# Peptides against a protein of PDB entry 3H8D, part 130

Target 1, 122 residues: chain A of PDB entry 3H8D
Amino acid sequence: DMKRQQRFFRIPFIRPADQYKDPQNKKKGWWYAHFDGPWIARQMELHPDKPPILLVAGKDDMEMCELNLEETGLTRKRGAEILPRQFEEIWERCGGIQYLQSAIESRQARPTYATAMLQNLL

## One batch from the design tools (peptide; made by RFdiffusion4, then SolubleMPNN)

Design b2_p21_1_s3 (from b2_p21_1, 14 letters changed)
Fold by OpenDDE base, seed 5:
Structure b2_p21_1_s3 (fold): chain B 122 residues (1-122), chain C 122 residues (1-122), chain A 21 residues (1-21)
Amino acid sequence: as target 1 above (122 residues)
Amino acid sequence: as target 1 above (122 residues)
Amino acid sequence: SKAAELRKRFEQLIEEYLAAQ
């Protein structure tokens, strides 16, 4: 696990319903991703009008980014990469620890850096 | 090792000789630090007028920051924390891998996340 | 000593930077 680079990204999005509204009326959501090496380990979406969406590899694969890190172009997008703590703070605030823990306990989570770290903490 | 948070920081400095010069004449250097948990693992200084200084824990303790991470206040300094790759890119460019490797081989380097990662790569 | 001077300079650097923000 130590060989794999842990990288985190955040990009804003505008709700489809707001796409053609005046700029002041476009409410921003935020898309977050944790990549464990080339593959996504966790995804998180903060929405202006609904509860956050938390997703973990293995459990939520079909709902998560299917592009590997290089394919996303995020590493080439200025301002997209964020610090681990910037991801983790939101993750924790949104109940991500419990979500991932539950996914591990149900054998749904694919082993990642995130699962290993959580198991190390518990 | 996985329990400890890896955090990286960069702050600018002005050479003492330039302190009272006009702003345009104050050449910036850069101070970099890698903290492995609360303790510094690597330090790097980019100078405008001399070769970079590379320092690793165990070998260069007396020349490195002796404050633990919390004591430095760096975590509370806006803009100070940088991404791992922002540190590593400069570290690598400055010959840090070879420097750390030599420190490991001479048994001078204190075991840190950095030493473990390097040994994992080699 | 050289080491002591470097530590002092380093600490001062951090303090000044933190104070400037």
Scores: peptide ipSAE 0.020, ipTM 0.524, DockQ to the pose 0.702; fails the geometry check
Fold by OpenDDE base, seed 3:
Structure b2_p21_1_s3 (fold): chain B 122 residues (1-122), chain C 122 residues (1-122), chain A 21 residues (1-21)
Amino acid sequence: as target 1 above (122 residues)
Amino acid sequence: as target 1 above (122 residues)
Amino acid sequence: SKAAELRKRFEQLIEEYLAAQ
């Protein structure tokens, strides 16, 4: 719904196994989140050594952050918030459209801004 | 419509009269734009020495940029694109909600993402 | 469960990241 603010965030992470390695051996991953108002709608993870992970609300709730937006503190973290297109560009490259569509068709997706947008685009 | 990408931009400007003054005497204004897809939906100007200017599509077309988004080159200008909330925060502070609502009620506003959002919020 | 462990992992990751800045 247009009442809810769509906000997108990205933060880096280093694999636990790389924590104490030399800097050149610390491969960086990226964690992405789309919040539809206070609730997470999509989550995405880019890893240095495995395929990207895409998650959508309703279907993947147990694997997604259960903290609402304010509880995450992401809005107060400088540099964490990104533009919508910065999220969507990666989402699309990783097959996110197909992933979300399948979740909708299987009735696993919880209605979000993302589901509404996709249903308007197809 | 959710098909169209909502993108927001901000660029500084210096008053013509200040162009050749010492740096301390060059007061900076700010030009803001909301593009609903390729078309401008809202424009906003903050000036160092006069009230802010708010403009909405349909009503204020003759005072707004007539270039479509791609023609402006804003998408290629580093640092110009801003987050939706960075635009909306200033818009709200300057009475933009009331301005747009009045334009809708007087039938002067062209339908845009902004008008749709407002009508869903009220 | 594996799902619960993953959720906890990332929530901890977020917390650590935010705390480190």
Scores: peptide ipSAE 0.041, ipTM 0.537, DockQ to the pose 0.771; fails the geometry check
Fold by OpenDDE base, seed 2:
Structure b2_p21_1_s3 (fold): chain B 122 residues (1-122), chain C 122 residues (1-122), chain A 21 residues (1-21)
Amino acid sequence: as target 1 above (122 residues)
Amino acid sequence: as target 1 above (122 residues)
Amino acid sequence: SKAAELRKRFEQLIEEYLAAQ
């Protein structure tokens, strides 16, 4: 639905095992979120020591952020919000197009702006 | 067309009359652009001493940037690209919704993502 | 469950990040 605002966010994280290490020994990961209106549509995690994780609404709800956008506080955190392309570039590089398409075809994906966008492109 | 990337930019400008004044005496304006794919869809100017200017493709082509997105170099200017909401917030405050709607109804607006977006909302 | 643990992990991550600012 074009009426819903599409907003994207990114925040860094440190692995639990690195939490108490010296800063130079803390390897950063990156957590990404795409919100279609108030609800998350896609989530993505870049890890320093394992493959990226891609998650899409419907299929992966149990593993995704369950807070609505306002509850996350991400809109109030300076520097957390990113441009759409800053999300999409990483999503594409990580195989997100194929992942989401597969979720659509298996009827596991919940309809979102992301699914609609992909349907428009294909 | 959802296939076209929507990108937004903002750059400051100094009034010609203030060009050679001391920095403290130079009042900044702000130039905004919305590109629907390679071509500008909306342009907006915030001035320190006069009302904001709103421009929409089709109606105001003669007064708008005629360079395509790549030709502007805006994508290569650090800090120039802004979030969609950073454009839309100002656009709305300046009466852009009514301005664009009026241009649509008078058949002066060229179809763009902006016109389609508005049609979806109304 | 593992799924619940993952959700909690990320929720905690977001909260910690926001609180650190």
Scores: peptide ipSAE 0.045, ipTM 0.534, DockQ to the pose 0.754; fails the geometry check
Fold by OpenDDE base, seed 4:
Structure b2_p21_1_s3 (fold): chain B 122 residues (1-122), chain C 122 residues (1-122), chain A 21 residues (1-21)
Amino acid sequence: as target 1 above (122 residues)
Amino acid sequence: as target 1 above (122 residues)
Amino acid sequence: SKAAELRKRFEQLIEEYLAAQ
């Protein structure tokens, strides 16, 4: 839907176990979100010590951010918003296209801008 | 998404205040649901004593059924499933097209099969 | 909240309807 703005965000995180360690011992992860209008469509987590986590709306709702875009405050956090390609590049590298495709094929994916784009691509 | 089955359901309900009244004093309402795959896309309530209620995914999530289709048990309830047109006819009469259109224009609607169909229509 | 109550009401409605059969 062209009337829904696609917005992308990224914030760093430190593992809970590393919270009180020296900086050199804090391994940083990255949390990514794609919002299709007010609603999260995709979520992605890059971890320093385990495989990336990919999540898509519908299939993974219980594991994804349940806040709408306004509630997150991400639009008001300096440096959090990123360009679409900055999200997509990582998404693609992590196997996100295949993950979303499988979610669509299994009828688990909620319709989003992301599903629509993939359907146009294929 | 052609891979997501569109399914429609209707169940009756009695107003809480009428639960223990004689049958002639029980005014029946009707609860309708459109599921786009496992996820509710539209909900509709016909009431005996007030205007119909229309709800669309994204905008009205907090007022809609939060159960996925499997969790509702509707597919296993005899007589609950209805034909698409049986839903759409009521939806249209109740002003559902305009309601959904407004939700799209205000960027409140979550993308669903219903939003896609409307966008194709207009 | 009203929204939460409404949501729960319909969940209960569905459950009761199913159970009544």
Scores: peptide ipSAE 0.018, ipTM 0.393, DockQ to the pose 0.559; fails the geometry check

Design b2_p21_1_s4 (from b2_p21_1, 13 letters changed)
Fold by OpenDDE base, seed 3:
Structure b2_p21_1_s4 (fold): chain B 122 residues (1-122), chain C 122 residues (1-122), chain A 21 residues (1-21)
Amino acid sequence: as target 1 above (122 residues)
Amino acid sequence: as target 1 above (122 residues)
Amino acid sequence: AAAEERRQRRVQLIEEYLASQ
């Protein structure tokens, strides 16, 4: 756990259908990522018109970013990296604790820093 | 370890002797803090004209901030909170790993997230 | 298949955004 650096990122996105609309009609979403070392542990998406998406490693690998941290280029993108609490605050508000716990209980979650932290809190 | 939030802060300071000098003569130092939950685990100071100061809980309590995190007001100061790596990069460059290890070996260090992390890396 | 399509859409959005920076 403690050997791997925990890093968190956030970037905005515009829906494909809104790409060519006037600015007032471009609704912004947010993509969040937690990397436990080189690999993603949690992913989270906020959308302007649908429920938040929460994803955890092991369970949701097919829906999560397949690139390792270095390949994403996120570490080189100015303003992308966020504080741990900036991620966790949104994660908690979106029901992330329950989501991850359920993934652990169902044996679908891959062991990560996030799973270890949750298991220590509960 | 994982129950307590790890938070890092950095603020500038001007030497008392430079307070009333012209801007070009005010040499800026930097004060860094790592809080393991409510209590400080590591403190670091960069000075314009003397060696860095490294301090660890247990060993250097008398020279470190005595206020808990909430009492410091750092969480409410805009721009004060920094990423973990922003702290660790400077800590490492200043010989912080060796300093903390020596404090552990001499049994002077209080157990913190920092001590646990180091003991897992070595 | 549906999950893969959704993933591809999201990955493309993120990659396009990152590439535009």
Scores: peptide ipSAE 0.055, ipTM 0.561, DockQ to the pose 0.513
Fold by OpenDDE base, seed 5:
Structure b2_p21_1_s4 (fold): chain B 122 residues (1-122), chain C 122 residues (1-122), chain A 21 residues (1-21)
Amino acid sequence: as target 1 above (122 residues)
Amino acid sequence: as target 1 above (122 residues)
Amino acid sequence: AAAEERRQRRVQLIEEYLASQ
């Protein structure tokens, strides 16, 4: 649905174990989100010390942000919103296309802008 | 068509008359573009000393960027690409919604993502 | 249950970061 605005966000996080370390010892991770209208469609987490986490709506709801976009406050956080391509580039590098495709094929993915786009591309 | 990527750009310009003035005397304008896939859909120009210029594909082709997106080099210019909302906010403030609506109603606008979005909103 | 716990931990980290700004 073209009515729904596609918005993308990125924020850093510090691992819990590093919270009280000196700044130089706090290794940054990155949390990425794609919101299709008010609801998250894709989530991605880059970690300093483990493989990327890729999550898609429908399949991974229990592991994804449960807040709607307005509830997150991300739209009000300076520097949080990123360009679509800034999300997609990392998504692609992390194997997100195949991940989403597999979720679609297994009937696990909830239809979103992301699934529609992928189905349009294939 | 969801296949086409929507991308937005902003670059400053200096008025021709100010080109050789001291830096403090060069008043900046701003050039904005919305590309619907490879082709421009909307263009907007903010000037220091005259009203904004709004342009829409189909109606204003002769006054708009004639280069396709790749030809412009905008995708390779650091800091040129902006968020959709950064374009839309200025577009809205400048009366772009009414401008595009009028272009649609007069059958002057070429169908683009922008026209489709507006028709979806109305 | 395990997935929910992981989610909660991640959400908490994000929310804490957001709140700290």
Scores: peptide ipSAE 0.060, ipTM 0.554, DockQ to the pose 0.612
Fold by OpenDDE base, seed 2:
Structure b2_p21_1_s4 (fold): chain B 122 residues (1-122), chain C 122 residues (1-122), chain A 21 residues (1-21)
Amino acid sequence: as target 1 above (122 residues)
Amino acid sequence: as target 1 above (122 residues)
Amino acid sequence: AAAEERRQRRVQLIEEYLASQ
């Protein structure tokens, strides 16, 4: 488990409804991902017009990125990779600790680095 | 142990002998640090004119930074903090895995995140 | 079905963004 590399990414996105608007009218969101080895463990979306979306592996697989890390091309996108704390700080502010804990307790979460780390903290 | 934040830093340095030379004649080295919580766990130095220096907590304390993380000011230096892989890649290329393993086996290394991670890998 | 459609839309947005770089 500790053998797998933990990597974090952030990229901006434009809402589909804003895609063909003028640049000034395009409200920017932010897409965050935590990859535990080749597979996504957590996903987070910041939106300009609605609450943050928190997603954890096992519970939210059908709403998360299905591409493995290499397939995403994120590792080859300059500026996409972020420090662990840059992900965790936003995750925590959005209630990610409670969300993941609830997913673990309800047996909905797939075991990942994230679940292990949380269990070490609590 | 997993509760402590792992943070990595890199800053350039100029050799003392080159300090007063013209900019083009100043050969740049690189100083790397791994902090396990507030305390340094590993230090690495890349030099333009000599082999890399690898240092691990417990074994090399007298040659490593004695300041705690907050005292270094590294967290407030823009561009100093690096991704874990940016440290590990250089560490590995310099023979850091073997160096730390040897320090563990000789009982010279202080237990850190680095020692624990290596023991999980081997 | 709705969840799958949302996932596909998000993946497409990410892929389009990455491809545009």
Scores: peptide ipSAE 0.062, ipTM 0.560, DockQ to the pose 0.563
Fold by OpenDDE base, seed 1:
Structure b2_p21_1_s4 (fold): chain B 122 residues (1-122), chain C 122 residues (1-122), chain A 21 residues (1-21)
Amino acid sequence: as target 1 above (122 residues)
Amino acid sequence: as target 1 above (122 residues)
Amino acid sequence: AAAEERRQRRVQLIEEYLASQ
């Protein structure tokens, strides 16, 4: 079913190593999530000092959010929800299309809205 | 195909009768649109002094935006694009579910993402 | 195991942030 609600979220995070540092020493990262219905389809993490992390359902389940959308509380967090393009632009800039395509080709990607859209794009 | 991109927009408008009035006498209305892919699926208009106008594709084509999404320029207008819920909340508050349901029952509604979702909801 | 640990750390971080808001 490709009629599920697609919802996107972004929240800042402070690196674990910076948890107890002074505010000026806390470098902000950004956590992004794409939920295809109740379950996460894509996740990415922007870091202040290392390459982005791209994760796709099926391939990277062990590194992705394991909570369903309701469990995350993201739907109730003001400012967390973002427009699809706010996710996609960053995803594309980080090489997400190529990453997901590779995951599909290797049969690692779980079918999601994202995989379906990519297959239409290509 | 229910894999089309769903995009929502909101822009203010000034009533035609207020076009030449002083700023303090210009009452602001709100124009909302739901695009199912390139074509409009739903439109609604909030007015400062009369009931909301609800319009659905198929039934109300003659009163709805005739431009495809790209032609509208909405995708390039900063602040115009809104989250799905920002549309849906107002749509629901204005009786949109009932309006669309009636349009489906009377076979006036053109099949869209909105009709499909409503059929799943009911 | 390492991947799971990383996931758990990230989840915890996110949950803490959400809870702090």
Scores: peptide ipSAE 0.064, ipTM 0.548, DockQ to the pose 0.581

Design b2_p21_2_s1 (from b2_p21_2, 8 letters changed)
Fold by OpenDDE base, seed 4:
Structure b2_p21_2_s1 (fold): chain B 122 residues (1-122), chain C 122 residues (1-122), chain A 21 residues (1-21)
Amino acid sequence: as target 1 above (122 residues)
Amino acid sequence: as target 1 above (122 residues)
Amino acid sequence: SDAALERFLAALKERREEEEK
């Protein structure tokens, strides 16, 4: 939808236990978010010592950011916004297409720009 | 989306103040819901003594049913399910098309089957 | 706000830690 801007964000995600360690000992994770207009459509977490976590709206609402885009402040956070492909590349590498597809097929996924694009692809 | 079933429901609601009044004094309203798969897409409330309330996902989440379809029990409530046109007829009559359109244009509406259909229409 | 986001992330981190147990 041309009327809903697709915006992507990434912020570092450091575990509480590593918060005050020396930089070399901070195992940095990453939190990714895709916002379809004001609403989160996909969330992704890269962790240094476990598999990535993929989340899709509808199915995983309870684990995803409950804030709308404005409430997050992400658009005002320096360095947080990334290009679409910077999100999608990681998403694809982590099996996001299959994850979203399964969520659609199980009727768990809420309609989003992401589901629409997948439907166009398949 | 063929993989998400569109289902519509209507149940009466009586104002709390009228709960224990005689039947003739119970001013009956009607609660309508459109579920796009498991997730509510549109909600509508007909009231006997005030304008109808129209609600669309994304914009009006805080005022809409927070339960998924299964949690509502609506599919198991006798007489609750209605035909699509039984919802749409009232929706249209109450200005729902314009309401949803405005929500899309203001980027407040969450993508749903309803938004997709409207996009196809316009 | 940034504070709200941080609260969300903090809660998320806590949940992820619990899941690792």
Scores: peptide ipSAE 0.315, ipTM 0.503, DockQ to the pose 0.232
Fold by OpenDDE base, seed 3:
Parts: sequence; C-alpha cells; structure tokens
Structure b2_p21_2_s1 (fold): chain B 122 residues (1-122), chain C 122 residues (1-122), chain A 21 residues (1-21)
Amino acid sequence: as target 1 above (122 residues)
Amino acid sequence: as target 1 above (122 residues)
Amino acid sequence: SDAALERFLAALKERREEEEK
C-alpha cells in the first residue's frame, strides 16, 4: 500500500578484475535500489564501460536483489541511503519511465509504488 | 496529486537574542519543512528551551512558510535536504500524527500528501 | 547483513561478466 515506506540506496560496484588495481585504475560502477516497503521495486546499475541496466519487480525478479530490506543491511550501512530524487534523476536519464511503462503494458510488472506513481503521471 | 514530489528540508536557526553571543552561548534550533510539490504541507520547529512546534497546511498557514519551494532556495542550499524518514522520525516523536489527525477531523487541514498518507494509515 | 548482500553482489557480478562475452 501507499503507506509503505519508500527508501532508496546506492552502493559502489567494483568489478572483480579491477579489485586489485591501483586506485586510479579502479573503474567504479554503482548499484541502486528502490525498496517499496520491505521488497525491492526497482534496481539500477551504472557501469563505467557499458549501458546502464534498469530492472523492475515482476519482470526482472531473477536479476534483482532477493533479500528483503532488513536482510540487506543497507539501512545500517553508512552513506548507502540516498534521497528519492537522487535515484529518480538517474532513473529518468536512463530511460526508466519508458522501461517501466513497457513492463506495465506487457503485464510483466508487479504492482509497486513505482507502478502506481507512473500510472498517476500518465 | 500523488505524482507531486515530496521533499524534506532542515536548516538551523539561531534566536535573534543569541545572534551576537559567543559561539558556545548560541542555542541552536531547527526548522523543518515538508513540501508537497511546490507548496509546504508540514512545518516543524525544534527549540532548545521550549516545546516543539508542529504546523500543518490549511490550519496554520499564517505561521508557515509562504514561499513556494523554488522561491525558498532550499533545493540549492547544500546540506538542507533530508531523507523522508529523517523528517518523519521527528514528526512522530513530537506527536505529529495526532496533531494532523485532529486538524483533519476538525476540517482545518488542507488536503496534502500528508493528509492522504495519514488517512491511508488509519 | 553485509555478508548476504555481498553474496548477492558477487553473483550479480558473475552474471554481468558472462553477459559481456
């Protein structure tokens, strides 16, 4: 329900190949998550040398975080939680609105806060 | 509408009487705001030597920020924007749920995201 | 926990590496 807390997180994502390189040679990616209550609604990945990856609940469950929010420990990880707009800005720039809309239209998306908000916007 | 962006802010305020005192004698208060889209929905003030002040749109308009969000400059003020839960934690501790509920029941509250969320919770 | 999250991320990284091939 809309009463569920919407929380957003971002953590660095370093490729294994870069793990032991000098700091200047470590290309940093980013892993983003939107949790609608205890469960993930959207996941997003920024990579240094390939297109961003957008994922939505229902459609992309097998590629998304399987842990509920408490199990992730993200709420206890200093610096991980971000503002809603910090997530949405990147989501929008990456074509997230269109991606989620297509998932809704194909009936692949699980209803979440994100789907509800989009259906209010359109 | 629910599509409006919910944004939260916190800034310190120093009492005029303390303005020219030594730093250790400046008692810091805090000013909080919840903006439902461009307009303020809730305002909250923490003071060092008196009870907190809670204000809701419709009921307390004359005591609340009259500027729309863009006019405030808060979105451009580094460190001012806070997470939703950072606002809500304080709001709840100060009795904000009861305050807003009473304003709704007395028909003094202007409909906002905050009133909608509360009416979903109850 | 951080351990559980790290396991998830590790698996994710492996999948992403395979997709690059």
Scores: peptide ipSAE 0.314, ipTM 0.621, DockQ to the pose 0.318
Fold by OpenDDE base, seed 5:
Structure b2_p21_2_s1 (fold): chain B 122 residues (1-122), chain C 122 residues (1-122), chain A 21 residues (1-21)
Amino acid sequence: as target 1 above (122 residues)
Amino acid sequence: as target 1 above (122 residues)
Amino acid sequence: SDAALERFLAALKERREEEEK
């Protein structure tokens, strides 16, 4: 939907325990976000030593970014914005389609671009 | 539509007349493409010394890339793929919305993701 | 703002660490 642009972001996050270690010893995690217009639709976290975390709007609101897109400053953060496929490829690898589908079927997912696209796909 | 991913590309082109000139004298143009799945939906050309060229599938097929996405090699060309907004911002500046709308209204535009999104927007 | 995002991420990191314990 051209009314709400879909934008995707990725930023590294280093665990507090590794914050002051040598760069070679910092295990880098990654925080991903899909914004459907101003509001987050999906969040994803890659961790160096634990399973990925997948989150979808409506179901996982308490764990997801509460800031609207403008508030995050992500659009102004150099290197933060990624291609849709860069998000989707990881999302799919992590089982995101099944996760979102389950959230839709359980009526936990808030309608977003992601839910609409999935419902078109299936 | 998750069935067909939307991908955008930009590559520079040098005019044949400038091909062997010093780099400082090569006027750089830009070739843009929007691929709706395997097939091009929109093409755009920025030129240093003439108005931009806007092309839409169905109407301008003869002037547009005839290769499917895989055939172009663009997905394998470093730095070629751009964010959707990087395409759309230029497209909009160049009057692309009006151009595509006119093509739709004249029934010249082939249905694509771009036509669908425009029809949702209007 | 960048600061707001960092605060969110910091809180998230703390929660994730607590979940690991």
Scores: peptide ipSAE 0.319, ipTM 0.625, DockQ to the pose 0.298
Fold by OpenDDE base, seed 2:
Structure b2_p21_2_s1 (fold): chain B 122 residues (1-122), chain C 122 residues (1-122), chain A 21 residues (1-21)
Amino acid sequence: as target 1 above (122 residues)
Amino acid sequence: as target 1 above (122 residues)
Amino acid sequence: SDAALERFLAALKERREEEEK
């Protein structure tokens, strides 16, 4: 847990319906990922016209990236990697603390760095 | 410890002797800092013409930044903040693990996130 | 790979679009 590297990424996310529109009409979303070692721990999506989506490992595996970190190529994608706080600030603003806590309490969350950190805080 | 935010910074520094030389003749170094919450935990300096300098809290306080993080203005300096790995990779390459371990074993190191992480690894 | 990531994202986009309907 503590030995695993925590890495965070963000990439733009444009809907298929907007894909071929002029740039000004492309409503841009953002896809965020937190990798705890090789595997994803949290995923988050900011959308232009609907509430953000929060996903945590264990509970939401079917909706989250199934690729390990190396397979994603994110570490090699220029500009994709972000600072931890750049992820956490959005996560917190979107209610991530409460979401993850609920997943822990319902025994749906897989233990990750994120669950450990939250348990350390609370 | 776990609740404190870990933040890393890098800024260039040019030697006073080279200050007024033409840019091509200014040998640039790099100043690195790891802040564990508001206080510095590690400092590192890369020099063009001498070995890197490693400094750890407790042992090397007199040679390290004495300002708290907010006082440094680093958080507001564009381009100064770096990813954890951007610090750690250089730290490791420069022998930081051994340096910090020695400081711990000699009881010179102040407990920080860095000391805890190392103890977790070893 | 970038291709694998793109496939994942494409599938995700499709699901999200369906949810919007």
Scores: peptide ipSAE 0.319, ipTM 0.616, DockQ to the pose 0.353

